# Designs tried in a protein design run: peptides against a protein of PDB entry 7UQJ. Part 179

Target 1, 160 residues: chain A of PDB entry 7UQJ
Amino acid sequence: PELYQNFNITPPRGVLFHGPPGTGKTLMARALAASCSSDERKITFFMRKGADILSKWVGEAERQLRLLFEEAKKHQPSIIFFDEIDGLAPVRSSKQEQIHASIVSTLLALMDGMDNRGQVIVIGATNRPDAVDPALRRPGRFDREFYFPLPDVKARFKIL

## One batch from the design tools (peptide; made by RFdiffusion4, then SolubleMPNN)

Design b2_p19_6_s3 (from b2_p19_6, 10 letters changed)
Fold by OpenDDE base, seed 1:
Structure b2_p19_6_s3 (fold): chain B 160 residues (1-160), chain C 160 residues (1-160), chain D 160 residues (1-160), chain A 19 residues (1-19)
Amino acid sequence: as target 1 above (160 residues)
Amino acid sequence: as target 1 above (160 residues)
Amino acid sequence: as target 1 above (160 residues)
Amino acid sequence: ERIPLIRGQELPEELLQEP
């Protein structure tokens, strides 16, 4: 947040963290949330896992997403972190198209409905950016992407 | 820790974590410390910041280093983590050469004085490995180095 | 790896990484895998997600676990990383007790059947250690547990 | 869950035992 202010950059509504599993996407999102909160300005970190939203809330996933965004808006400044967002919004495959389409549609609408003046940032993490619905990767949604490279395996070898 | 036994590798006395700020060096050191303590065998994690050792202990830094190593030896198995070690052991620059030289000299002597059988590991973290006195990077001291790559810098710039 | 040799600790066959989501468990496991292979000694890193083993292999999960352990044994030295192991071996709840009991039983048998001299280490990661079957947390299995604390917010600020 | 701003979980006192 402070960096966006300092740079006069409008914070992206959505940021997609992508890269191989175990590259620290979730850690970075938490570190960013932590790094953006000062003693004067506490940032609320909301975390949801894509698969959990689908599995725990079969039939209520849309409502839970709406409630999440409302709560995030109520507790500004806030970060909504979707871990494994490819589980929430899989590329529309034939057999379950309607359920995923509804959840994706709701997430799209929620991201589009965020006021530019809102201090709510959405971070999605995925190991498979190509498995995320392209509609989520459009401008005004997850319009900024961050590749988390595997830290070069050779560099890690000397630590232990 | 235990992987080294299976590999017949002698653990280095000192490990240097280096890489740009924000790459998770301190986090990794803490996670390693946590990852080495079991219910049966608690590892004591000593953390000191290089600049804090210099600034808080002007004139006593050498004594504090000795006490730290003695305490780490008393509480084996232990990890001594020096965060921002470039602040503790700057490459000898002309104007403050004597004070830094004495602290570096003490740290060198303490690392050299560790028995290979001791269960004390020293981890140094720096953002500037070239700012660390080369004498610390010699065999038997910080002889293993780990580069923490920036997650692609272009990725960082868009997050903040 | 090398830390355990100095500690005269017999490497646990299994290590449980537990802690809040996004504390870097998966990153650490990959870093460990990467840190244990030298140019002379490549470590093979096997990664499986607990929920994926259950969901993709309904009725074959036991066979897939056996094959995984056989392949890991074939490609020594190796690390088997179970991400979200609470999804693979949930605490036995009444209604699906038999399927989970069989998978847990198979994993127990595979961990018990590992030769102490084998160069196969099993790392389980969970956000909910209490949701992992206590039988997996016994000596000779996941007998070492590592808490990944949420890095202090202030500590994270300096990392970035 | 609303994760309140992670009060820096001090390393569990067990790891940070300053004597």
Scores: peptide ipSAE 0.008, ipTM 0.198, DockQ to the pose 0.060
Fold by OpenDDE base, seed 3:
Structure b2_p19_6_s3 (fold): chain B 160 residues (1-160), chain C 160 residues (1-160), chain D 160 residues (1-160), chain A 19 residues (1-19)
Amino acid sequence: as target 1 above (160 residues)
Amino acid sequence: as target 1 above (160 residues)
Amino acid sequence: as target 1 above (160 residues)
Amino acid sequence: ERIPLIRGQELPEELLQEP
């Protein structure tokens, strides 16, 4: 909170964490949530796996997304973390287009509908940023991307 | 190697890391691998995602498992980390039984075929230990389980 | 310690977590402690800030270090986490040499005096690994280093 | 079929303590 105030930096609405598996994307999202929380301002952290939204709620994925964003808004300041977001919003491939298109359109609308003054940050994590619908990577959505390199073979040689 | 000799403790063949998503299971496995390497004894770390073995190698999953264990044996001391192992070896559910049963049987055979003196540790990570085939959780396989609680106050009281 | 016991891997005497502030070093150390605890073997987690040992205990810092290591040994399996360890053991700079040299020498002796069979792991965290006395980074002490990259400085400045 | 309450997790205060 104070950091956002001191730097006059508009909190990004959406941040995409991408990089190989096991680079600490999920842990970083939690660490960020923790680092932004203070005794005066507790951040509520919401975590969902993209594939779980599709698999557990066949036919209700849109409603679950809406409910998630509503709960995040009620409990602001809040962070919504989508682990494996490529599972929720895969690039429009020809054969299963309509259901995925509807979920993507709903997520787009929810991200666009976040008031710029809202204290809700959305973090998406993926191993495949190119598998995420490019519409989600536009300004006002996941407009910021963070590459989590593997601890490079060199960093692994420095750790080892 | 020398440590395993000094304590007369049979190196566990397999360790299951389980707990809610984003509790640092993958990062722990990497930290353990790094924390077991010395200048004299570099540990080779192999990482695979369970779902990626099934999806990338439809019809070759068994061969890829065998190759992985062979490479791990060639490069011992080594750690094999299976992220989302529930994706590789789901509990035998009725409808897709044969292919999953074959992969599970191959993984069981590979874990059982590890010489007790072998310097290969297998770490499985899952968010759903109950979704992992119970045959993998038996003595001589994933015989040790680590719960990665959310850093809930209760988990903190168990750690602290 | 359970993780190290369960892996039968010599707990490294010391692991240095380094990287920019808020990269999750402290969270990782806690997650490590959590993940190493089981219902049968609770790991005791000791956390101290390096600067707090110097500031709160002017003239008793050495005694507090000894007491910390003794308590960790009594409650083994245990993890000692030094946050901001560069505050405890700064690189020998000319002007305040004697007191810092004494604290560093005591910490070195305590780390060297840990029996290789002891179930005490020391984790140091710093934002400035180059500010940590190189004597602490030698084999048998903090012999392993983990770089916690920022999600690029651009990344954190973009999220925050 | 109880829709599992979307429980947001408050970050524990102890994660909030800036050192």
Scores: peptide ipSAE 0.011, ipTM 0.278, DockQ to the pose 0.042
Fold by OpenDDE base, seed 4:
Structure b2_p19_6_s3 (fold): chain B 160 residues (1-160), chain C 160 residues (1-160), chain D 160 residues (1-160), chain A 19 residues (1-19)
Amino acid sequence: as target 1 above (160 residues)
Amino acid sequence: as target 1 above (160 residues)
Amino acid sequence: as target 1 above (160 residues)
Amino acid sequence: ERIPLIRGQELPEELLQEP
């Protein structure tokens, strides 16, 4: 909050880290969490993997999301990091539409329910931004996106 | 090359990177791949996620593993990085035994079929080393393990 | 070893990892250390932060460097990793010239004193390669450089 | 720290500091 207040940047409700696997998305999210933490103000970092949430029954996945956001709000300032958010909220495919739709709808509602005054940032990481439900990528949700390119192969070659 | 020539170290067939999520396992694997590449000799880096392979039909998952190892062998020197290998080869639980058993058995056979002369290294990353089938953690497979702890928040404050 | 035996790359005395913060330099250094270690031959990994060495009296910083290199030589094969080496060997600024000059000179002498037969590798990491004394970047010292790019600056501009 | 890179040794927490 204050970090974003100081930059006159409206804190995004959600930030999407996207790029090829192993580009440091998870590392960056943790780095951001650490950089935003101070001796006076510790940021609480919540991490969940999209697939681990989806592996639960729909109602339990929704419940776990609600609990996660509640805990993040209680422990604000906080970061919720969803690793592999494409696993949690994939683009709707015909056979799984109902199961994913409920979880996506719950996540959308939770993100929409975060008042701009909340010191909770949601970071989603994905290797496939196009596999993330476009509804999550709208303003007020994951409205900021960060591409993590592969380290330039040429720069990697300079690394040897 | 010569660095390791001087060390006379038998290349592990498999290396298990384990530790809490976002401890940089994937980044490390990429870093290793980069560090082993040279202008004259490029290491081919193959990356797969365990869950992405497991999401296929058993016979197709096995086929994809075989193809991956064949491609890695064709493009040697190469690294095969399995991110979230616990998602590909979980510890056998009674109800999923047949599906996981075939994939695990195929992966074991592929790792065992790597002659010590092969320029193929397999890196598995997991957040849950105990969720990886112990058969994969035996000598000649993922016989080396590297723990990735969470960055000590206190030591991060020293990095800034 | 065999993987690296096959690559015929002259072991650098020193490798400079450079790139913006959070690009995985320290992680890479550890990965390299891990990859070089075997059951038969354990690599000893020495890590020091440049600023932590410089925070001591000049003579004690020099002594600590000498002791570090002696210990690395005793425990070879070994890696000495200097994180934030720009903090240890900054480009000379007028007011600190004498203090930094002695430490840099000592580090240069220690790196130059490593016979090519020594199984000691020095890895320096910096966010500011141009802040590293050019004398350290010469052949026989940190003669190989590895650029760790940021994830796309354009994507980072979206992150901030 | 001197950490022998031994099979199964935990990288010290200090080392995995994600910047």
Scores: peptide ipSAE 0.000, ipTM 0.190, DockQ to the pose 0.042; fails the geometry check

Design b2_p19_6_s3 (from b2_p19_6, 10 letters changed)
Fold by OpenDDE base, seed 5:
Structure b2_p19_6_s3 (fold): chain B 160 residues (1-160), chain C 160 residues (1-160), chain D 160 residues (1-160), chain A 19 residues (1-19)
Amino acid sequence: as target 1 above (160 residues)
Amino acid sequence: as target 1 above (160 residues)
Amino acid sequence: as target 1 above (160 residues)
Amino acid sequence: ERIPLIRGQELPEELLQEP
């Protein structure tokens, strides 16, 4: 589909936008979602912040992720944008709160469960790609990365 | 007062700005504060993030909320803007951390304690109105809601 | 160097930007970084959020701070901008999680370890200077403070 | 209490206009 052609991705693939805060990752994700939408084919854009998903108790955060992916599939073609995804999926450690481990495991399962026929793109935005659980950066998950450098002042006026 | 007329609110009422992230809730709250400020009547704008209040221990977060409302009253006419208020006031559950329950209880008491004569407006911004404790959405608290849809690109240039 | 002259700081000194959220602290830090960069002398701008550093476990957050300071030194002249630094360095309390205490201790050590010859500026931004560990506000660390008042609408158009 | 999912929004066409 045009959506995957525009991202140059083979489904099911996630795209990781990484770079300094306020480099326009969120704006770019919106602009890309817009540019991929036509009069005939409206793209449904879902957005969640990582911290916002963590504010829900383990079972409820997990349920909300499942519902998000179901709703995205129902309204395909769809984009799920996770802003601050490193808040949701911090690197696994032996000290990792069971809450974060459960949510990460759910997100992994949801990304692995995306049908190759589903027109759902997942975009994660982070300021810290190395803070994202490496399991999310594997093929079939967030397997493409876009670096957002600090725009020169001149380039910032073009994105606004 | 002009402040409440400009918001079309009857005091003491909180206003909940809700909508997708990057819809300009924070920008609108500031633009409204600025538009309500005249040469004769400067509005004092206070802003806190929900997560930032939670980063303080229960007793200190509670004290900081009290001080914020006292300072807002001292510098009236005032706006208190809580960004990401769902971070501060998640829906009460049997599993909710005692930290969140105490902070929510303090915010409830502070909103209920606002004198009808006080020129203090409280604006909460959230991406998830249903994640905000329903007790905060009752009359005399956040009893007005403004939905911020994703601005069209054309509308975004008017807000910048 | 021009960088320290432009900030009017004697190295190694941190600068604390404090004021209401979206008073342009982040924007000002970027504009200052850009204005201090010339064709001959590009300033490398590093940016981290406090909450983002906390999402990493003690040892990994500590390692990431070390790597950040090393990378900033390697790419000098450099600016390290910590947005929401009160998220990283909350005031020490008897209840403070060992995670926060370790990260704060690491940041203290990294700021103390900055060579007077290093062209690295550290800018912290907070909405709450009193929420920042007082140890960070001592000479040789964040020993200069800039208050960002709510810009009048007229002043905001000059910063954009 | 179930927190309803905010339904994804269709991006309006005006976001599609190339500058």
Scores: peptide ipSAE 0.000, ipTM 0.213, DockQ to the pose 0.033; fails the geometry check

Design b2_p19_6_s4 (from b2_p19_6, 10 letters changed)
Fold by OpenDDE base, seed 3:
Structure b2_p19_6_s4 (fold): chain B 160 residues (1-160), chain C 160 residues (1-160), chain D 160 residues (1-160), chain A 19 residues (1-19)
Amino acid sequence: as target 1 above (160 residues)
Amino acid sequence: as target 1 above (160 residues)
Amino acid sequence: as target 1 above (160 residues)
Amino acid sequence: ERIPLIRGQKLPEELLKEP
């Protein structure tokens, strides 16, 4: 909390964590949430897998997204973490276009509809940033990207 | 590596990392692999998602498992990390039994076939240890389990 | 314990976990401790904050370090985790030199005095590896470093 | 509250759920 107050940096609405699998993207999102929580100011952390929203809620994915954002708003300050967001909003490929386009359009509208004063941050994590619809990577959405390098294999964890 | 030499403990063939999603299970496995690497002794780290083996190699999952274990043996010392291992070896549920039973049986045989002196460690990661076939959790397989708690940030993150 | 026995690699005396706050350094250290424990051989995990040793024990920091290492030796196999080790062993800056130099010298002597066959591992965690005295980062001490990549600290400032 | 692993506190057995 205090670190951000000092720098007068407007919190981004959306942040994309990208990098190879197992680079700690999800751990980071949790750790960020944790680090921003205080006794006075508890952050609520919402986690969803992009693929799970599509697979578990065939035909209700849009409603589930809306409910998630409403719940995040009710429990602000909050972080919504989408793990494997490329599973939720794959780049528009020809064959399954309409359903994916509808989900993407809903997510875009939900991100655009977040009030600038809202204490809701959306973190997307992916192994393939290029597989995420470019419309989500525009200003006011996932406008910030963070590469999670592999723990430098040269950083020989000599832990062992 | 030598941390454990001093401990005179038989090297486990398999270790199950379990805990809530995004507790750093995959990061830990990578960290362990990197940490076991030295200038003189590079550890080769193999990473596979359980679900990816089933989805990408429909009908070849057993062959891919065998190839993975052979490659790990060729490049020993090595770590095989199965992310989301519950996706590869779900508990025998009634309806898709035969293919899953075959994959589980192959993984069991591969783990049992590892020489106790072999420099190959298998790490499975899951959010649901109870969703992993109990046969994999027996002595000589994933005989060690590690709970990855949520970062005990007293920050009451309701991970929703 | 067993994960590392397979690899016949010399136990590091010291491992430095570095990376921005909340990267899971402490979680990693706990998970390593857990991973090294078995039913037959429980690892004792000692956790201290570097700053807490200086602040709580003004004038006794050296004695507390000695007692910590003695207790770790008594309860071997053991892991000593120093969270925020930069608070214990800051790089020699001009104004508070003598007390810090004494604590650093004591920590160096304790790490050097660990028998290579001793079942005591020291894990230091810091957000600022460059703030840790380079003498601690030499071979036989914290000779192994692990970067816990956050998204760049600049990235963290950008998220919340 | 970081549960200070007090001196001699074994990692909670719950973390060490060995079977």
Scores: peptide ipSAE 0.000, ipTM 0.343, DockQ to the pose 0.037; fails the geometry check
Fold by OpenDDE base, seed 2:
Structure b2_p19_6_s4 (fold): chain B 160 residues (1-160), chain C 160 residues (1-160), chain D 160 residues (1-160), chain A 19 residues (1-19)
Amino acid sequence: as target 1 above (160 residues)
Amino acid sequence: as target 1 above (160 residues)
Amino acid sequence: as target 1 above (160 residues)
Amino acid sequence: ERIPLIRGQKLPEELLKEP
């Protein structure tokens, strides 16, 4: 949040951190949150894993998202960090469509319902940006993307 | 890596990176791998998630661990990084004892079977160090622990 | 820290973190400092910006460097982090040669004067590794380099 | 989990500057 204010940049509603596992996406989100905290302005950091939101009963996932956004709004300025967001909003595969569609629709509505005046930033982290529903990557949602490359290690990463 | 030589510390076979999610454990492991690579000495970096090893059939997880350690030994000097190692070796909860016990036992045997002359380092990352089997935290295994605090830099910044 | 011993690599006195702005160089240096602190062994972290050292009067910059290294030596084990080290040791351009040459020469002498027994690590961060005096990148100084690649931010952060 | 952010650690502006 304060990064954007510190830079006189209007905060995007959502930022997608994408890149291979272990490129520091989550670290960067926490560091951003820490850096935006001044002695005068404490930022509240909320973290959730995408899979942990899905593991909840149908309808409880939506409720948990609503509660998360309400808490983030109450504790402004705030950052909501979704780790493994591709777990929460996988690209619509036909067989799991209805339950995932409701959760994605709820997340979309919550992101769209954030007034630009709200000091709530949403950061999604994924290893698979193409596995994230394209609707989340549209303007007013996760409309900014940060690729986290592997550190250019001349070491042969043999990902076996 | 070099910090320990500067500190006159004998290298452990295993290092446990522990701390809250998104404190840079995985990034640090990759950066350490990168730093240990000189133009003369390329380090091979192997990465696995604890849960991905468990998702394999009973006995296949053990085989995959053996193959991983054999490959790391063939490609010395090497780093094996286990992300979410608490997923691979959770503290023995009574109800899932047998399958986890065999995988943990295999990992223990592989770590114990590494000659100190072997240029294979094992890094485990966890958000829950107390959820890692205490047998893995004993001397000759993950006997060194790095706490990745939230950037609670209670590091005595003496800003001179 | 211990990874270098595990690889039978003599710890460099200095590590150069290089890469575009925003790649987490400073964050990594802090995380390294924090991670190297055990309950038994607190590491002292010193941070300076290259430009802040240069902004001091001629001769005071050298004195500040000496004092920094003396304090780091007194508070061993310690890390000295130079952010924007290209500001302190720019590649010798003919017109600013004398003042920069003395500061660079002092830093070189301080790094060369650190006995390998000294538990002082120097980390330099730069966005322009080619702007760092090659003398600093020689063996026994910043002889290890880490590239921090940009997250491919297609987001035009128009820093207005 | 609410993770309280600890005071005053400005990430150096450099960590946020575009190349």
Scores: peptide ipSAE 0.000, ipTM 0.307, DockQ to the pose 0.055
Fold by OpenDDE base, seed 4:
Structure b2_p19_6_s4 (fold): chain B 160 residues (1-160), chain C 160 residues (1-160), chain D 160 residues (1-160), chain A 19 residues (1-19)
Amino acid sequence: as target 1 above (160 residues)
Amino acid sequence: as target 1 above (160 residues)
Amino acid sequence: as target 1 above (160 residues)
Amino acid sequence: ERIPLIRGQKLPEELLKEP
């Protein structure tokens, strides 16, 4: 089946890659990175995992996010790839609200603070788009979403 | 370049996919699972992350590993894919030795307890093969290794 | 999540992997090759790029295709993977018609000449399925197609 | 019954060349 994904080309601050695990979200983020870079225009690719950022104290996680965005801005054009962003910015209504609320708020502020002129793109990858805080999925943040289907498993089957 | 890949299949108990993050290790493991399955022979693919298993109490992590291997054996032919296996089974000499030692020992015992007749394959993926306990990399465990190089970002991307 | 992959085995002569660059077509083809192999049944994986075949004189490109199929038949079960097959077999209506016509005709003849008993599978990968000669996409040739969506092309649009 | 597995060839760096 052709996945006609209808895309509106406004330069996003953020792009959400979603789909089952092992669908190539991270690979694609890297490939996109690679494809956008040229001899004249080298793109800097920053990769972080959501869980790795959460492993820090709240204030240090916020600080690390700020530093990441500062470094990305300094090294623009750049891509910040958050793998497992549902780990970093879970839905606010979870029992972990207090621990994540500051981190989510900081990430929101950092994404909102990216001027449209900034050559910084944020890519979030998740296996569970519905586990990502809806505030991150609003316009000016992760306002574009990309479904990574399992490569047509039935289709792969026909290859054998 | 023409790649003649001669695939000699000896049923390994375990295969280690290693290489930089986002090199498609998980995608490959899924693709392997997909392509080993047939109409007559459905492969069950179990995926776990190392960190998700470690997030439990030591005894519960061990129990979850046992249950996973039991389920994999029950649903054979099957693949158990451990993403980020360096998170689950770090090198023993780390300060986390005591917490991980039981989990590593349980994983070793489970891999050793797989009869060569078992239709269960374990795939570990890591970004840091040297961070995986060498005991897991011995014959009869993760005795086959596959390097996933970065997409040749050399021309286009500065990956920091 | 456990992925129960239900596989229907009809032996295709050819499978077309299509989708934008970096979608994991080549990765999947390798994973398929890998997974179809067994201890008793080693699959030989031949990889060629369409452009690399076209870089030769027409008669030498045809000869190389014949040799490739002969080697694949000799080393069966085998997979021939053509990466960038749109480079090898572009739509006939291009100004390159005369140069490609013989190569396309040879590839068609080679695919048609594969007896259904031959343990040779041809996988073509392209970023542009519509740039592949429709004659290759007919039953008994690349008669099965797999869409590798970009992770949502607009994320890519937004990254560019 | 034997499980089909890839033998340990390093994926050539060239295969991962992003266009």
Scores: peptide ipSAE 0.000, ipTM 0.273, DockQ to the pose 0.043

Design b2_p19_6_s4 (from b2_p19_6, 10 letters changed)
Fold by OpenDDE base, seed 5:
Structure b2_p19_6_s4 (fold): chain B 160 residues (1-160), chain C 160 residues (1-160), chain D 160 residues (1-160), chain A 19 residues (1-19)
Amino acid sequence: as target 1 above (160 residues)
Amino acid sequence: as target 1 above (160 residues)
Amino acid sequence: as target 1 above (160 residues)
Amino acid sequence: ERIPLIRGQKLPEELLKEP
């Protein structure tokens, strides 16, 4: 609906905000959530940091991701914003801690399990799109990317 | 004295700022430090991130916490602000790394060792109050909690 | 040239910004980049977090550092800002993960490999200069240090 | 280790004052 029209995305699609830290990715995600919220249709905004999800033990991090997606679905239209998502979903390697592999697998399954009828947008923010597991950047997951350049000083006053 | 009156806290009490990321917990802690600082009475503000303290080896993280509290006491009136304190003091579990258990134990001892006459306030900021070791949330430690909701834009312009 | 004159640094020198978190190290690095940028000479500002670089596996973190320095050289005059550089370059210990040792070694080599003709400044920000590998604090690397005290409220309004 | 789900806060409309 309007939420997906405003992002110009076909559901279920994740949006990856990438660019240098403090380029306003988090602020933009909040501003977008608020612009899409009307008096009649308040968008529920969920936010998690990647590192914060990793600080939970394997099974509990997975459970919290599941609960987050369930709560987002319950309170739709909703935005799930993952700040520092590269902390949550580092590139898979043979040395990847089983903890990270499990959390990434859970996030993949949750994004794949989003019904096309669900009004849940997932926004990931990263400073490093190449540090995000390529499996998350596939169609139906984070399949749109927005680059946040360092704003010129003139542009920074427009975002504040 | 004035510092504790301004925070409406009885010494020695820690204050836990909790709420979604980018709700201005860090900004509020600084604004509070600044508002409590007069020309006659400069408050020394110390800030550490939880993850940053964990990046030090067990004995060095503990030493740095001790030095921080000593320096805060030396420069009183002082505020110690721990950003992302849930990174430093995750809930104790049987699987918790010995590193985290040691750092948490040191922080507990340092908070318990604060003389009631010391003009040192400890502010912890977290996105996850239930991820903070419950031992830190007891009386004489982080015994006051402030919830930081997502500010309305109108409220955000007052904090800037 | 002007960039190095503005920082009062002789190339190739890194600048370590140290001080309590949110003393404006990141803001100052951006303001400095902006003030050194003219209509004729736009400075390219690169920013990475230390923890972000560590979330990549050894070979990929190294590759990303190399690419960052290459891109900075390509877009000179440039600033590379490492926020939380103590996350990237913790003090070497016998217990240091081989991952951190490799990334630190790569950063050392990249800083040593900066041609004196390259208009690339490296700014590291840390809350803990003693947590940064001493090898990075040697001449030709981060050989200048700027302490960021907590700004008095009066000084903070000048930085915003 | 329970991290409370930060209940999705409805962002109030006033967060988007159009300039």
Scores: peptide ipSAE 0.000, ipTM 0.234, DockQ to the pose 0.058; fails the geometry check

